# Peptides against a protein of PDB entry 5GWM: the designs that were tried, part 5

Target 1, 52 residues: chain A of PDB entry 5GWM
Amino acid sequence: DSAISKEDEERYQKLVTENEQLQRLITQKEEKIRVLRQRLVERGDAKGTELN

## One batch from the design tools (peptide; made by RFdiffusion4, then SolubleMPNN)

Design b1_p9_5_s4 (from b1_p9_5 with A2V K6R)
Fold by OpenDDE base, seed 2:
Structure b1_p9_5_s4 (fold): chain B 52 residues (1-52), chain A 9 residues (1-9)
Amino acid sequence: as target 1 above (52 residues)
Amino acid sequence: EVEELRKRL
């Protein structure tokens, strides 16, 4: 039975925590894009925002 | 914010 080392468990938990932070940020950006797209459709203003 | 993500990867 290859028991995961304590070091590998700490690395895994760091990656899980980082992934959860990245997923929250993706969701926030997707919601921002949704709201902006809706406002552009409602105004008829077809000027795409180049997001730098 | 995308540049802050690229600094953490």
Scores: peptide ipSAE 0.040, ipTM 0.624, DockQ to the pose 0.153
Fold by OpenDDE base, seed 3:
Structure b1_p9_5_s4 (fold): chain B 52 residues (1-52), chain A 9 residues (1-9)
Amino acid sequence: as target 1 above (52 residues)
Amino acid sequence: EVEELRKRL
């Protein structure tokens, strides 16, 4: 039986935990980008309406 | 938390 070594299990759990932390960070940055893009569109539209 | 993750990458 190729039982995964205790060392390989500990390495796997570290990588899983790190990956979950990185995925949370990606989601937070994607939401920040979404909000900033929306504000840039709204400011572009406001400048376009002030010039008419 | 976020700054500690940035230092490990």
Scores: peptide ipSAE 0.045, ipTM 0.618, DockQ to the pose 0.105
Fold by OpenDDE base, seed 1:
Parts: C-alpha cells; structure tokens; sequence
Structure b1_p9_5_s4 (fold): chain B 52 residues (1-52), chain A 9 residues (1-9)
C-alpha cells in the first residue's frame, strides 16, 4: 500500500483549505460585480464595463 | 485584490 506520508497529507490539507478560501473570495467578488452591474444598468451608465 | 490572488497562486 502506497500510504501517503504524514507530510504529504499536511500539504494536501493546506492546499484544500487555501482553495476553499480562494473560492469564498471569488464568490464575494462575483456578488460585488453583480450588484455594481445592476446599479450601472439602472443608471443607464452602460459604458463602465472595462474594469480589468 | 486580483493581483494579491495572483501572488498566492
């Protein structure tokens, strides 16, 4: 049995935790973008879509 | 903020 080392398990758990944090941040930014896009549509200011 | 994400990836 190729048992994963304790060190490799600890590395994996760190990457999983970091990935979950990044996914939460993406969701927060997507919601902020959604709210701002809705306000721009309501104002007729359709020219604001080049925020790179 | 996007640039801080790019530094962690």
Amino acid sequence: as target 1 above (52 residues)
Amino acid sequence: EVEELRKRL
Scores: peptide ipSAE 0.041, ipTM 0.636, DockQ to the pose 0.159
Fold by OpenDDE base, seed 4:
Structure b1_p9_5_s4 (fold): chain B 52 residues (1-52), chain A 9 residues (1-9)
Amino acid sequence: as target 1 above (52 residues)
Amino acid sequence: EVEELRKRL
């Protein structure tokens, strides 16, 4: 039985934890983009065409 | 105004 080494298990768990942290950061940035995009649309509707 | 929102990304 090729049992995964304790070292390989510890490497795997570090990568899983890092990946979960990166996924949370992506989701936070995507939500920030969504909110900013919504505000740009609302301003475009309120002020006919000043992209300043 | 759009450039100020881009600086906050």
Scores: peptide ipSAE 0.050, ipTM 0.633, DockQ to the pose 0.056

Design b1_p9_6_s2 (from b1_p9_6, 3 letters changed)
Fold by OpenDDE base, seed 3:
Structure b1_p9_6_s2 (fold): chain B 52 residues (1-52), chain A 9 residues (1-9)
Amino acid sequence: as target 1 above (52 residues)
Amino acid sequence: VEELKKKLQ
């Protein structure tokens, strides 16, 4: 078994850290989109009730 | 190489 080189382990740890940062960013953007969609529904319902 | 693949899964 060729032991993983120190350079390959350092490359792997950089990719893991970057992936975790990108996953956190995706979750934050998805939550922001959810909140914005909910506010659009609430404003649409308010305008629909004022027109009757 | 195979040990790195096993850690990524």
Scores: peptide ipSAE 0.046, ipTM 0.653, DockQ to the pose 0.045
Fold by OpenDDE base, seed 4:
Structure b1_p9_6_s2 (fold): chain B 52 residues (1-52), chain A 9 residues (1-9)
Amino acid sequence: as target 1 above (52 residues)
Amino acid sequence: VEELKKKLQ
């Protein structure tokens, strides 16, 4: 068993934490896009109909 | 290495 160095485990945990943060930011941006698209549809903007 | 791959999925 090649024991993973303590340094490699710390690097991995940083990447996991960063990935979780990026996933939260993606979800927040997707929700913002959804809300903006919905507001364009509600305003009867012809561009809102093409984006749905 | 194989244990780290299992935690990323």
Scores: peptide ipSAE 0.051, ipTM 0.662, DockQ to the pose 0.058
Fold by OpenDDE base, seed 2:
Structure b1_p9_6_s2 (fold): chain B 52 residues (1-52), chain A 9 residues (1-9)
Amino acid sequence: as target 1 above (52 residues)
Amino acid sequence: VEELKKKLQ
């Protein structure tokens, strides 16, 4: 087993932490996209009901 | 390598 240097372990922990932060940011953006799509549908449906 | 693999799971 190549002993992982303390520096390599610290680099790995930074990458893990960054990955978790990026995953949280992706989830937040996906939820924002979902809400925006829903509001576009509701506005489209409101225009469809005014044309009948 | 095996220690890093255990921390990713």
Scores: peptide ipSAE 0.051, ipTM 0.660, DockQ to the pose 0.044
Fold by OpenDDE base, seed 5:
Structure b1_p9_6_s2 (fold): chain B 52 residues (1-52), chain A 9 residues (1-9)
Amino acid sequence: as target 1 above (52 residues)
Amino acid sequence: VEELKKKLQ
């Protein structure tokens, strides 16, 4: 049974922490993209409803 | 290696 070295466990924990940070950053960027798309739709629809 | 894979969800 090759017990994981303390160095390999510390490397693993750093990768897990980095992955969680990247996942939070992805979610924040996706929400920003959603809000920007919604504002573009609202500006397009406002121009479409003034022409009828 | 296999023990690290078991900790990765």
Scores: peptide ipSAE 0.057, ipTM 0.667, DockQ to the pose 0.048

Design b1_p9_6_s3 (from b1_p9_6, 3 letters changed)
Fold by OpenDDE base, seed 4:
Formats: structure tokens, sequence, C-alpha cells
Structure b1_p9_6_s3 (fold): chain B 52 residues (1-52), chain A 9 residues (1-9)
């Protein structure tokens, strides 16, 4: 029998929730990077081409 | 993780 304890389910749910929060944060930072990169490109700034 | 996900669904 595969037994999953209540404690394991709670730990799993906490990690899932944390992972979702981290994914949202990554998305927000990626969008911020995209916007800044675009502005640097529009300015002809060398930094705009150096990103990534 | 998959088994845990199935149990929570």
Amino acid sequence: as target 1 above (52 residues)
Amino acid sequence: AEELRKRLA
C-alpha cells in the first residue's frame, strides 16, 4: 500500500504554494527585464544588446 | 509528487 501521511500532504501543498509564488515573481521580473531591455534598445544603449 | 497531486485532487 502506498501511504501518504497528512504531514506529507501538508508539506507538498506548502511547496506547491511556494512554487506558484516564486513562478509569479519570476514572471514579474522577466517582464521588468523585457521592458528595460526594450527601453535600452530604443535608446541605442549598448547595455540593451548585452542583456541575456 | 504525482501521487500526492492525485490525492489532493
Scores: peptide ipSAE 0.045, ipTM 0.633, DockQ to the pose 0.042
Fold by OpenDDE base, seed 5:
Structure b1_p9_6_s3 (fold): chain B 52 residues (1-52), chain A 9 residues (1-9)
Amino acid sequence: as target 1 above (52 residues)
Amino acid sequence: AEELRKRLA
């Protein structure tokens, strides 16, 4: 019979929090890329931009 | 974006 330790629980919570922070940063950069891509399209120079 | 998320996970 084994359960997760207090240390494992703390590691889990830290990783969840870090993951949420990274997801917010990704979303912010995706929005910046979207705006710049739109400007390049309007200029007729839409090259080398991908959101993947 | 999906590829980046997979690399960070």
Scores: peptide ipSAE 0.041, ipTM 0.596, DockQ to the pose 0.183; fails the geometry check
Fold by OpenDDE base, seed 2:
Structure b1_p9_6_s3 (fold): chain B 52 residues (1-52), chain A 9 residues (1-9)
Amino acid sequence: as target 1 above (52 residues)
Amino acid sequence: AEELRKRLA
C-alpha cells in the first residue's frame, strides 16, 4: 500500500492555493472586461471583443 | 475565460 508523502501533500496544498489565487485574478479581469464593455456600449462603440 | 486559464496553467 502507498500513501501520499508529506512532500506530496505540501505540493498539493501549494497548487490548490495557487489555483484559488489564479481564479480570483480571472474573476477580477472578467469584472474589468464587463465594466469596459458596458462603457463602450454607452459610448456607442461597435467594436466587439470576446475573451474566453 | 478558458483561453486565459490555459495560458496561466
Scores: peptide ipSAE 0.048, ipTM 0.619, DockQ to the pose 0.214; fails the geometry check
Fold by OpenDDE base, seed 1:
Structure b1_p9_6_s3 (fold): chain B 52 residues (1-52), chain A 9 residues (1-9)
Amino acid sequence: as target 1 above (52 residues)
Amino acid sequence: AEELRKRLA
């Protein structure tokens, strides 16, 4: 009836997996940014930034 | 980058 197809389920799972990978990458870069920003603050060379 | 995560989700 209104149930999604197997192909739709597979497509969904691929998108979920890709999204999880991208989120992990974002987290890794955010941690690097945090560390570098903290070092710049401690050195007194901090610059104003806005991150998404 | 939280807003970016929201857009990709």
Scores: peptide ipSAE 0.045, ipTM 0.607, DockQ to the pose 0.202; fails the geometry check

Design b1_p9_7_s1 (from b1_p9_7, 4 letters changed)
Fold by OpenDDE base, seed 3:
Structure b1_p9_7_s1 (fold): chain B 52 residues (1-52), chain A 9 residues (1-9)
Amino acid sequence: as target 1 above (52 residues)
Amino acid sequence: VKKTLPKPV
């Protein structure tokens, strides 16, 4: 039984916590991208209807 | 006794 060192457990917990923070930050940026894409589509559709 | 660390979801 290679018991995980206390140092390796502390390193693992830090990486898990950092990964959860990065996942939250990705989700927040994806939502901002979604809202900006929607506004760009709405402005594109308004220009497409004025050119016909 | 294998202590399985919880995998992050």
Scores: peptide ipSAE 0.068, ipTM 0.674, DockQ to the pose 0.141
Fold by OpenDDE base, seed 5:
Structure b1_p9_7_s1 (fold): chain B 52 residues (1-52), chain A 9 residues (1-9)
Amino acid sequence: as target 1 above (52 residues)
Amino acid sequence: VKKTLPKPV
């Protein structure tokens, strides 16, 4: 029986929890990037319509 | 008995 040590189980659980936190942070940054990209596109379109 | 650690959901 390859019983994982208690220390390895605790290390694994810490890494899983940290990975979930980092994944949430990535999603939050990706959403901010998405919103900023959308505003830059809308400003490009607005400048294109104001130059005609 | 392979105790597979629960995969992160």
Scores: peptide ipSAE 0.064, ipTM 0.668, DockQ to the pose 0.143
Fold by OpenDDE base, seed 1:
Structure b1_p9_7_s1 (fold): chain B 52 residues (1-52), chain A 9 residues (1-9)
Amino acid sequence: as target 1 above (52 residues)
Amino acid sequence: VKKTLPKPV
């Protein structure tokens, strides 16, 4: 059985931690976008931004 | 010994 090296396990745990940090940042940006889109709809300014 | 790494959530 080729066990993963200790160095590869440490590298994997680092990448998992970094990915969890990036996922939290994505969720925070998505919520900010949601709130801004809602404000643009309420103001009637929604006719100018095709934000895909 | 098959050590399955935990999948990232």
Scores: peptide ipSAE 0.072, ipTM 0.675, DockQ to the pose 0.147
Fold by OpenDDE base, seed 2:
Formats: C-alpha cells, structure tokens, sequence
Structure b1_p9_7_s1 (fold): chain B 52 residues (1-52), chain A 9 residues (1-9)
C-alpha cells in the first residue's frame, strides 16, 4: 500500500488551502472587473475596451 | 483504509 507520507499529506493540504485562497482572489477580481465594466457602459466609454 | 483525499473543486 503506497501510504501517502505524512509530509506529502501536509504538502497536499497546503496546496488545497492555497488553491481555495487563489479561487477567492479570482472571484474578487472578476467582481471588480464586472463593476468597472458596468460603469464604463453607463458612461458610454465602452467603444475602446475589448476586454478579451 | 485508503483515505481518498478530496480533489480540489
């Protein structure tokens, strides 16, 4: 039985926690982009920003 | 007992 080493389990849990933090940061940036895009549309300035 | 680690969603 390839029992995952205690060290490998601790590394895995760190990566899972870091991934959850990065996903929260992505969601926060996406919401910020959404709000800024909406304000640019409301100002009529939307003719130049192809946000890819 | 194989502890299946939860895959990150």
Amino acid sequence: as target 1 above (52 residues)
Amino acid sequence: VKKTLPKPV
Scores: peptide ipSAE 0.069, ipTM 0.682, DockQ to the pose 0.148

Design b1_p9_7_s2 (from b1_p9_7, 4 letters changed)
Fold by OpenDDE base, seed 2:
Structure b1_p9_7_s2 (fold): chain B 52 residues (1-52), chain A 9 residues (1-9)
Amino acid sequence: as target 1 above (52 residues)
Amino acid sequence: VVKTLPKPV
């Protein structure tokens, strides 16, 4: 059995934790973009920037 | 004993 080394397990757990933090940050930015897009629509300012 | 690592979401 090539058991994963304790060091490789600790490296993997760090990457998993960092990935979860990045996913939370993506979701927060996506929600901020959604709220800003909604405010631009409500103001009628939507004619000036095709946000792809 | 194969420790199953949690899959990243």
Scores: peptide ipSAE 0.082, ipTM 0.700, DockQ to the pose 0.147
Fold by OpenDDE base, seed 1:
Structure b1_p9_7_s2 (fold): chain B 52 residues (1-52), chain A 9 residues (1-9)
Amino acid sequence: as target 1 above (52 residues)
Amino acid sequence: VVKTLPKPV
């Protein structure tokens, strides 16, 4: 029976936890990008209305 | 007994 070592299990659990933290950080950056894109569109539209 | 670790999604 090839059971993984206790050390390999502890390394795996650390990588899973780090991956979950990185996934949360990605979602936060994606939301920040979405909000910034929306503000750039709104400012583009405001400049387009000042030039008409 | 092979304990298959859950794949990270």
Scores: peptide ipSAE 0.065, ipTM 0.677, DockQ to the pose 0.143
Fold by OpenDDE base, seed 5:
Structure b1_p9_7_s2 (fold): chain B 52 residues (1-52), chain A 9 residues (1-9)
Amino acid sequence: as target 1 above (52 residues)
Amino acid sequence: VVKTLPKPV
């Protein structure tokens, strides 16, 4: 059995944890963008930004 | 006992 080393298991768990943190940060930024887009629409200031 | 780490999706 090519058992993964303890060091490689610890590296993998760090990367998984970091990836989960980055995914949470993406979701938080996406929500912030959604709220800001909605406020720009409500103010009528959206007449010049092609928000793809 | 190989603890199968969840494969990265």
Scores: peptide ipSAE 0.056, ipTM 0.665, DockQ to the pose 0.150
Fold by OpenDDE base, seed 3:
Order: C-alpha cells, then sequence, then structure tokens
Structure b1_p9_7_s2 (fold): chain B 52 residues (1-52), chain A 9 residues (1-9)
C-alpha cells in the first residue's frame, strides 16, 4: 500500500486551505464587481466603462 | 489501508 508520506499530506492540506482562501477572495471580488456594475447602470454613466 | 485524499473541489 503506497501510504502518502507525512510531508505530502501536510503539503496537500496547505494547498487545500490556500485554495479555500482564494475561492473566498474570488467570491468577494465578484460581488464587488457586481455592485459596481449595478451603480454604473443606475447612474447612466454607460459612456466610460466597456466592461469586457 | 489506502487513505484516498479528498479531491479539492
Amino acid sequence: as target 1 above (52 residues)
Amino acid sequence: VVKTLPKPV
């Protein structure tokens, strides 16, 4: 049985934790973009932001 | 006992 080394298990758990933190940060940035897009639409300031 | 690591989602 190829038991994963303790070092590989610890490395994997660090990457899982980092991935969860990055996913939370992506969600926060996506919500900030959503709110900014909504405010630009409400102001009629459609003249300056090609949000490609 | 193969401990399969849970795949990151």
Scores: peptide ipSAE 0.069, ipTM 0.681, DockQ to the pose 0.147

Design b1_p9_8_s1 (from b1_p9_8, 5 letters changed)
Fold by OpenDDE base, seed 3:
Structure b1_p9_8_s1 (fold): chain B 52 residues (1-52), chain A 9 residues (1-9)
Amino acid sequence: as target 1 above (52 residues)
Amino acid sequence: TVEELRQRL
């Protein structure tokens, strides 16, 4: 049994934790982009109605 | 292996 070294296990667990944190940040930024796009559409529609 | 590490999580 090639016992995975304690050092390799600790390195892998750090990478898993970092990837989970980065994935949470990506999801938060995607939601922020969605909200900003929706606000731009609503403002574009408001300007289109003011020009008539 | 990395797969054996994934099975321990």
Scores: peptide ipSAE 0.059, ipTM 0.668, DockQ to the pose 0.042
Fold by OpenDDE base, seed 5:
Structure b1_p9_8_s1 (fold): chain B 52 residues (1-52), chain A 9 residues (1-9)
Amino acid sequence: as target 1 above (52 residues)
Amino acid sequence: TVEELRQRL
C-alpha cells in the first residue's frame, strides 16, 4: 500500500493553498481592472469607450 | 485555467 508520504502530503497542501491565494489575487486584479474601465467610461475618455 | 490547475492537484 503506497501511502502518500508525509512530505508529499505537505507538498500537496502547499500547492492547494498557493492555488487558492493566486485565484483570490486574480479576482482582485480583475475587479480593479473593471473599476478602472468603468471610471474611464464615466469620464467619456476615448480609451473608456474603446474598452466597452 | 485556475480550475484546470486545481483539478491537477
Scores: peptide ipSAE 0.054, ipTM 0.661, DockQ to the pose 0.148
Fold by OpenDDE base, seed 1:
Structure b1_p9_8_s1 (fold): chain B 52 residues (1-52), chain A 9 residues (1-9)
Amino acid sequence: as target 1 above (52 residues)
Amino acid sequence: TVEELRQRL
């Protein structure tokens, strides 16, 4: 029976936790990109309205 | 990538 060693299980759980943290960071960066793109559109529209 | 990490777990 190849029981995973306690050390290998602890290494696995560290990788799972790191993956979850990295996924949260990606989601935060994607939302920041979305907000920045929206602000660029709004500034483009504002410049278009100032030129009319 | 985070997805490549998930595929190794």
Scores: peptide ipSAE 0.050, ipTM 0.657, DockQ to the pose 0.136
Fold by OpenDDE base, seed 4:
Structure b1_p9_8_s1 (fold): chain B 52 residues (1-52), chain A 9 residues (1-9)
Amino acid sequence: as target 1 above (52 residues)
Amino acid sequence: TVEELRQRL
């Protein structure tokens, strides 16, 4: 049985934790974008949404 | 890089 080295397990767990943190940040930014878009719609500011 | 991605978020 090729047991994964302790060092390889620690490297893997760092990558897992990092991916989870990045996923949480993506979700937070997506929610912020959603809220900002909703506020632009509510204000009737039709001139701000040409995202080229 | 992953670090450039973090700086952009």
Scores: peptide ipSAE 0.059, ipTM 0.632, DockQ to the pose 0.386

Design b1_p9_8_s2 (from b1_p9_8, 3 letters changed)
Fold by OpenDDE base, seed 2:
Structure b1_p9_8_s2 (fold): chain B 52 residues (1-52), chain A 9 residues (1-9)
Amino acid sequence: as target 1 above (52 residues)
Amino acid sequence: KVEELKKRL
């Protein structure tokens, strides 16, 4: 049985933790993009209603 | 190896 070395386990746990942090950062950026798109729509609609 | 890692999480 090729028991994973304690060092390889610690390296893997670091990569898992980093991946979870990056996934949280992606979700935060996606939500920021959603909010910015919504604000652009609301501002576009405000300009469209002033021009008719 | 990957399946042994998954069992320790």
Scores: peptide ipSAE 0.057, ipTM 0.664, DockQ to the pose 0.040
Fold by OpenDDE base, seed 5:
Structure b1_p9_8_s2 (fold): chain B 52 residues (1-52), chain A 9 residues (1-9)
Amino acid sequence: as target 1 above (52 residues)
Amino acid sequence: KVEELKKRL
């Protein structure tokens, strides 16, 4: 049984940690996009109410 | 799947 080297385990743990950080960053950017889209809709509705 | 990979190390 080729025991995973300690170096390969440390490399894997770094990749897991980086992936978790990147996933959190993606979620934060997606939420920011959602909020910006919502504000554009609300501003569109506000302009529609000022024209009546 | 990531937690299953962590348990194999």
Scores: peptide ipSAE 0.058, ipTM 0.680, DockQ to the pose 0.046
Fold by OpenDDE base, seed 1:
Structure b1_p9_8_s2 (fold): chain B 52 residues (1-52), chain A 9 residues (1-9)
Amino acid sequence: as target 1 above (52 residues)
Amino acid sequence: KVEELKKRL
């Protein structure tokens, strides 16, 4: 059994941490997109113009 | 190797 080197473990943990940070950023951007879409709808309704 | 790492978390 080739034991994973300590260096390979540390590289893997860095990639896991980076992936978690990127996933948090994606979720924040998705929520921002949701809020912007809702504001566009509310602004369209206030103007009597359907935003196609 | 990567599957052994995932089992250690």
Scores: peptide ipSAE 0.056, ipTM 0.665, DockQ to the pose 0.044
Fold by OpenDDE base, seed 4:
Structure b1_p9_8_s2 (fold): chain B 52 residues (1-52), chain A 9 residues (1-9)
Amino acid sequence: as target 1 above (52 residues)
Amino acid sequence: KVEELKKRL
């Protein structure tokens, strides 16, 4: 059984933690994009209704 | 084994 070294385990846990942080950042950016798109739609619809 | 890597995530 190739016991993983303590150093390799610590490196792996750093990569797991970094991946979780990156996933949180992706989710935050996706939500920001969603909100910006919604505001663009609302402004487009407001201009479309003000021209009738 | 690939299953030990999945238990560590």
Scores: peptide ipSAE 0.050, ipTM 0.633, DockQ to the pose 0.046

Design b1_p9_8_s4 (from b1_p9_8, 4 letters changed)
Fold by OpenDDE base, seed 2:
Structure b1_p9_8_s4 (fold): chain B 52 residues (1-52), chain A 9 residues (1-9)
Amino acid sequence: as target 1 above (52 residues)
Amino acid sequence: EVEKLKELL
């Protein structure tokens, strides 16, 4: 069993931390996309109701 | 503990 070097452990922990930060950013962008899509639907529906 | 987390990547 090659003992994981301290450098490999520190590199791994940096990748874990970066991955968690990227996942939080993805979630924030997905929520922003959801809100923007909802606003586009509401504007489409408002135009549809003015045409009836 | 860290070895088990490396197997998931």
Scores: peptide ipSAE 0.054, ipTM 0.659, DockQ to the pose 0.053
Fold by OpenDDE base, seed 1:
Structure b1_p9_8_s4 (fold): chain B 52 residues (1-52), chain A 9 residues (1-9)
Amino acid sequence: as target 1 above (52 residues)
Amino acid sequence: EVEKLKELL
């Protein structure tokens, strides 16, 4: 039953917020990769398949 | 996992 200190709760909330921001960035990069791969397929650019 | 980290503090 050790109550977390206010300072430790504030540190935890910062890490949660940072993690959520990083997860949003990952999702944005994954979508960008998807769009770029689709554009390479549509162009018939065989050089794009070597990057996978 | 995040809830488990809170239980360890």
Scores: peptide ipSAE 0.055, ipTM 0.662, DockQ to the pose 0.053
Fold by OpenDDE base, seed 3:
Structure b1_p9_8_s4 (fold): chain B 52 residues (1-52), chain A 9 residues (1-9)
Amino acid sequence: as target 1 above (52 residues)
Amino acid sequence: EVEKLKELL
């Protein structure tokens, strides 16, 4: 067991924390994109109904 | 999966 230096463990934990924060941001953006796409469909269907 | 990388170091 090469004892990981305390400095290397602290660097690794920073990268893990940053990746978790980025993953949360990705999930939030994906949900926002989903909601915006749904609103565009609903508005497209409303315009299609007004054109008939 | 990240836990398994910590076990390999």
Scores: peptide ipSAE 0.053, ipTM 0.658, DockQ to the pose 0.044
Fold by OpenDDE base, seed 4:
Structure b1_p9_8_s4 (fold): chain B 52 residues (1-52), chain A 9 residues (1-9)
Amino acid sequence: as target 1 above (52 residues)
Amino acid sequence: EVEKLKELL
Protein backbone atom coordinates (compact mmCIF):
# COMPACT_ATOMS: atom_id res chain seq x y z
CA ASP B 1 0.00 0.00 0.00
CA SER B 2 1.86 3.08 -1.33
CA ALA B 3 -0.09 5.50 0.87
CA ILE B 4 1.57 8.94 0.65
CA SER B 5 2.69 9.92 4.16
CA LYS B 6 0.88 12.83 5.89
CA GLU B 7 4.23 14.69 5.78
CA ASP B 8 4.56 14.23 1.98
CA GLU B 9 0.94 15.41 1.47
CA GLU B 10 1.63 18.51 3.65
CA ARG B 11 4.81 19.24 1.60
CA TYR B 12 2.81 18.88 -1.63
CA GLN B 13 0.02 21.21 -0.39
CA LYS B 14 2.66 23.85 0.57
CA LEU B 15 4.09 23.71 -2.99
CA VAL B 16 0.57 23.97 -4.51
CA THR B 17 -0.22 27.01 -2.31
CA GLU B 18 3.15 28.66 -3.13
CA ASN B 19 2.63 28.08 -6.87
CA GLU B 20 -0.87 29.66 -6.70
CA GLN B 21 0.60 32.68 -4.84
CA LEU B 22 3.42 33.04 -7.40
CA GLN B 23 0.93 32.77 -10.31
CA ARG B 24 -1.19 35.58 -8.75
CA LEU B 25 1.97 37.70 -8.34
CA ILE B 26 2.96 37.09 -12.01
CA THR B 27 -0.53 38.15 -13.18
CA GLN B 28 -0.37 41.31 -11.00
CA LYS B 29 3.08 42.22 -12.41
CA GLU B 30 1.96 41.59 -16.01
CA GLU B 31 -1.04 43.89 -15.48
CA LYS B 32 1.24 46.54 -13.89
CA ILE B 33 3.61 46.32 -16.90
CA ARG B 34 0.59 46.71 -19.27
CA VAL B 35 -0.61 49.83 -17.38
CA LEU B 36 2.90 51.37 -17.34
CA ARG B 37 3.35 50.76 -21.10
CA GLN B 38 -0.06 52.34 -21.78
CA ARG B 39 0.88 55.42 -19.66
CA LEU B 40 4.15 55.83 -21.62
CA VAL B 41 2.18 55.74 -24.91
CA GLU B 42 -0.37 58.29 -23.58
CA ARG B 43 2.44 60.66 -22.45
CA GLY B 44 4.02 60.63 -25.94
CA ASP B 45 7.40 59.90 -24.31
CA ALA B 46 9.65 59.27 -27.34
CA LYS B 47 12.12 57.32 -25.11
CA GLY B 48 9.32 54.94 -24.03
CA THR B 49 8.45 54.06 -27.64
CA GLU B 50 12.03 52.84 -28.38
CA LEU B 51 11.66 50.17 -25.62
CA ASN B 52 8.46 48.67 -27.11
CA GLU A 1 4.59 -0.77 -8.50
CA VAL A 2 3.72 2.31 -10.62
CA GLU A 3 4.12 5.51 -8.61
CA LYS A 4 1.86 8.30 -9.90
CA LEU A 5 3.50 11.73 -9.90
CA LYS A 6 1.18 14.52 -8.75
CA GLU A 7 1.17 17.43 -11.21
CA LEU A 8 1.59 20.91 -9.68
CA LEU A 9 -1.15 23.25 -11.05
Scores: peptide ipSAE 0.049, ipTM 0.623, DockQ to the pose 0.048

## One batch from the design tools (peptide; made by RFdiffusion4, then SolubleMPNN)

Design b1_p10_1_s1 (from b1_p10_1, 6 letters changed)
Fold by OpenDDE base, seed 4:
Structure b1_p10_1_s1 (fold): chain B 52 residues (1-52), chain A 10 residues (1-10)
Amino acid sequence: as target 1 above (52 residues)
Amino acid sequence: SWVEEQREKR
């Protein structure tokens, strides 16, 4: 039974913390993408309604 | 932008 070394526990905690930071960043970028996508659709629809 | 802030840290 190779008990997890103190060094492996410290590496694990660093990776968990980094992963949580990356997940927050992903969520923030996904929200920005959603807002920009909606504005692009609304601008496309405005051009489509002028052509009809 | 976040990309610019990461460039300034290098």
Scores: peptide ipSAE 0.055, ipTM 0.536, DockQ to the pose 0.020
Fold by OpenDDE base, seed 2:
Parts: structure tokens; C-alpha cells; sequence
Structure b1_p10_1_s1 (fold): chain B 52 residues (1-52), chain A 10 residues (1-10)
């Protein structure tokens, strides 16, 4: 049974840490998209109410 | 941007 080398374990832990950082970045971008989408809807509704 | 900052670190 080829025990995972110490170097492979260190590489794995680095990738796990990087993946967690990328997931946090995705969540931050998704929140920015959510806020901007809401403002665009509110701006669209404001234009729609001026036409009625 | 974050992507640009990661390019500058290489």
C-alpha cells in the first residue's frame, strides 16, 4: 500500500485551503450580483411605474 | 480585480 507521501499530503492541504478561499470569493461575488440585480429590478420597476 | 492581482503575483 503506497502510503501518501508527505509531499502529496502537503499538496492536498494546499489545494483544500485554496479551494476554501475560492469558495469564499464565489460567495462574495454572488452577493455583489444579488445586490446589483435587486437595484436593476428596482430601477426597472421605477421606469414601469412612470409609464402607467 | 482579484484575477489581475493573482496574475501580478506570478
Amino acid sequence: as target 1 above (52 residues)
Amino acid sequence: SWVEEQREKR
Scores: peptide ipSAE 0.057, ipTM 0.533, DockQ to the pose 0.024
Fold by OpenDDE base, seed 3:
Structure b1_p10_1_s1 (fold): chain B 52 residues (1-52), chain A 10 residues (1-10)
Amino acid sequence: as target 1 above (52 residues)
Amino acid sequence: SWVEEQREKR
């Protein structure tokens, strides 16, 4: 059984940590997109209510 | 900024 070398375990832990950081960044960008979409909908609804 | 933090770590 080729036990994962200590170097491979350290590489794995580095990739896991980096992936978690990237996931946090994705979530932050997704939240910014959500807020901007909401503002666009609210502006669309305001224009729609002026036409009725 | 995250981009600035990544530059500071290099």
Scores: peptide ipSAE 0.058, ipTM 0.524, DockQ to the pose 0.024
Fold by OpenDDE base, seed 5:
Structure b1_p10_1_s1 (fold): chain B 52 residues (1-52), chain A 10 residues (1-10)
Amino acid sequence: as target 1 above (52 residues)
Amino acid sequence: SWVEEQREKR
């Protein structure tokens, strides 16, 4: 049983933390896209309507 | 931008 080294565990925890931060950023950008898309649709902007 | 802020941290 090759136990994961302490250094590999620390690398794993860094990657998990970075991944969680990136997921939060994705969610924030997706919400911004949603709001902007809705405003484009409400204005009858072709770019807002063609995105669906 | 977020990408620029990550570059400035290096």
Scores: peptide ipSAE 0.060, ipTM 0.530, DockQ to the pose 0.024

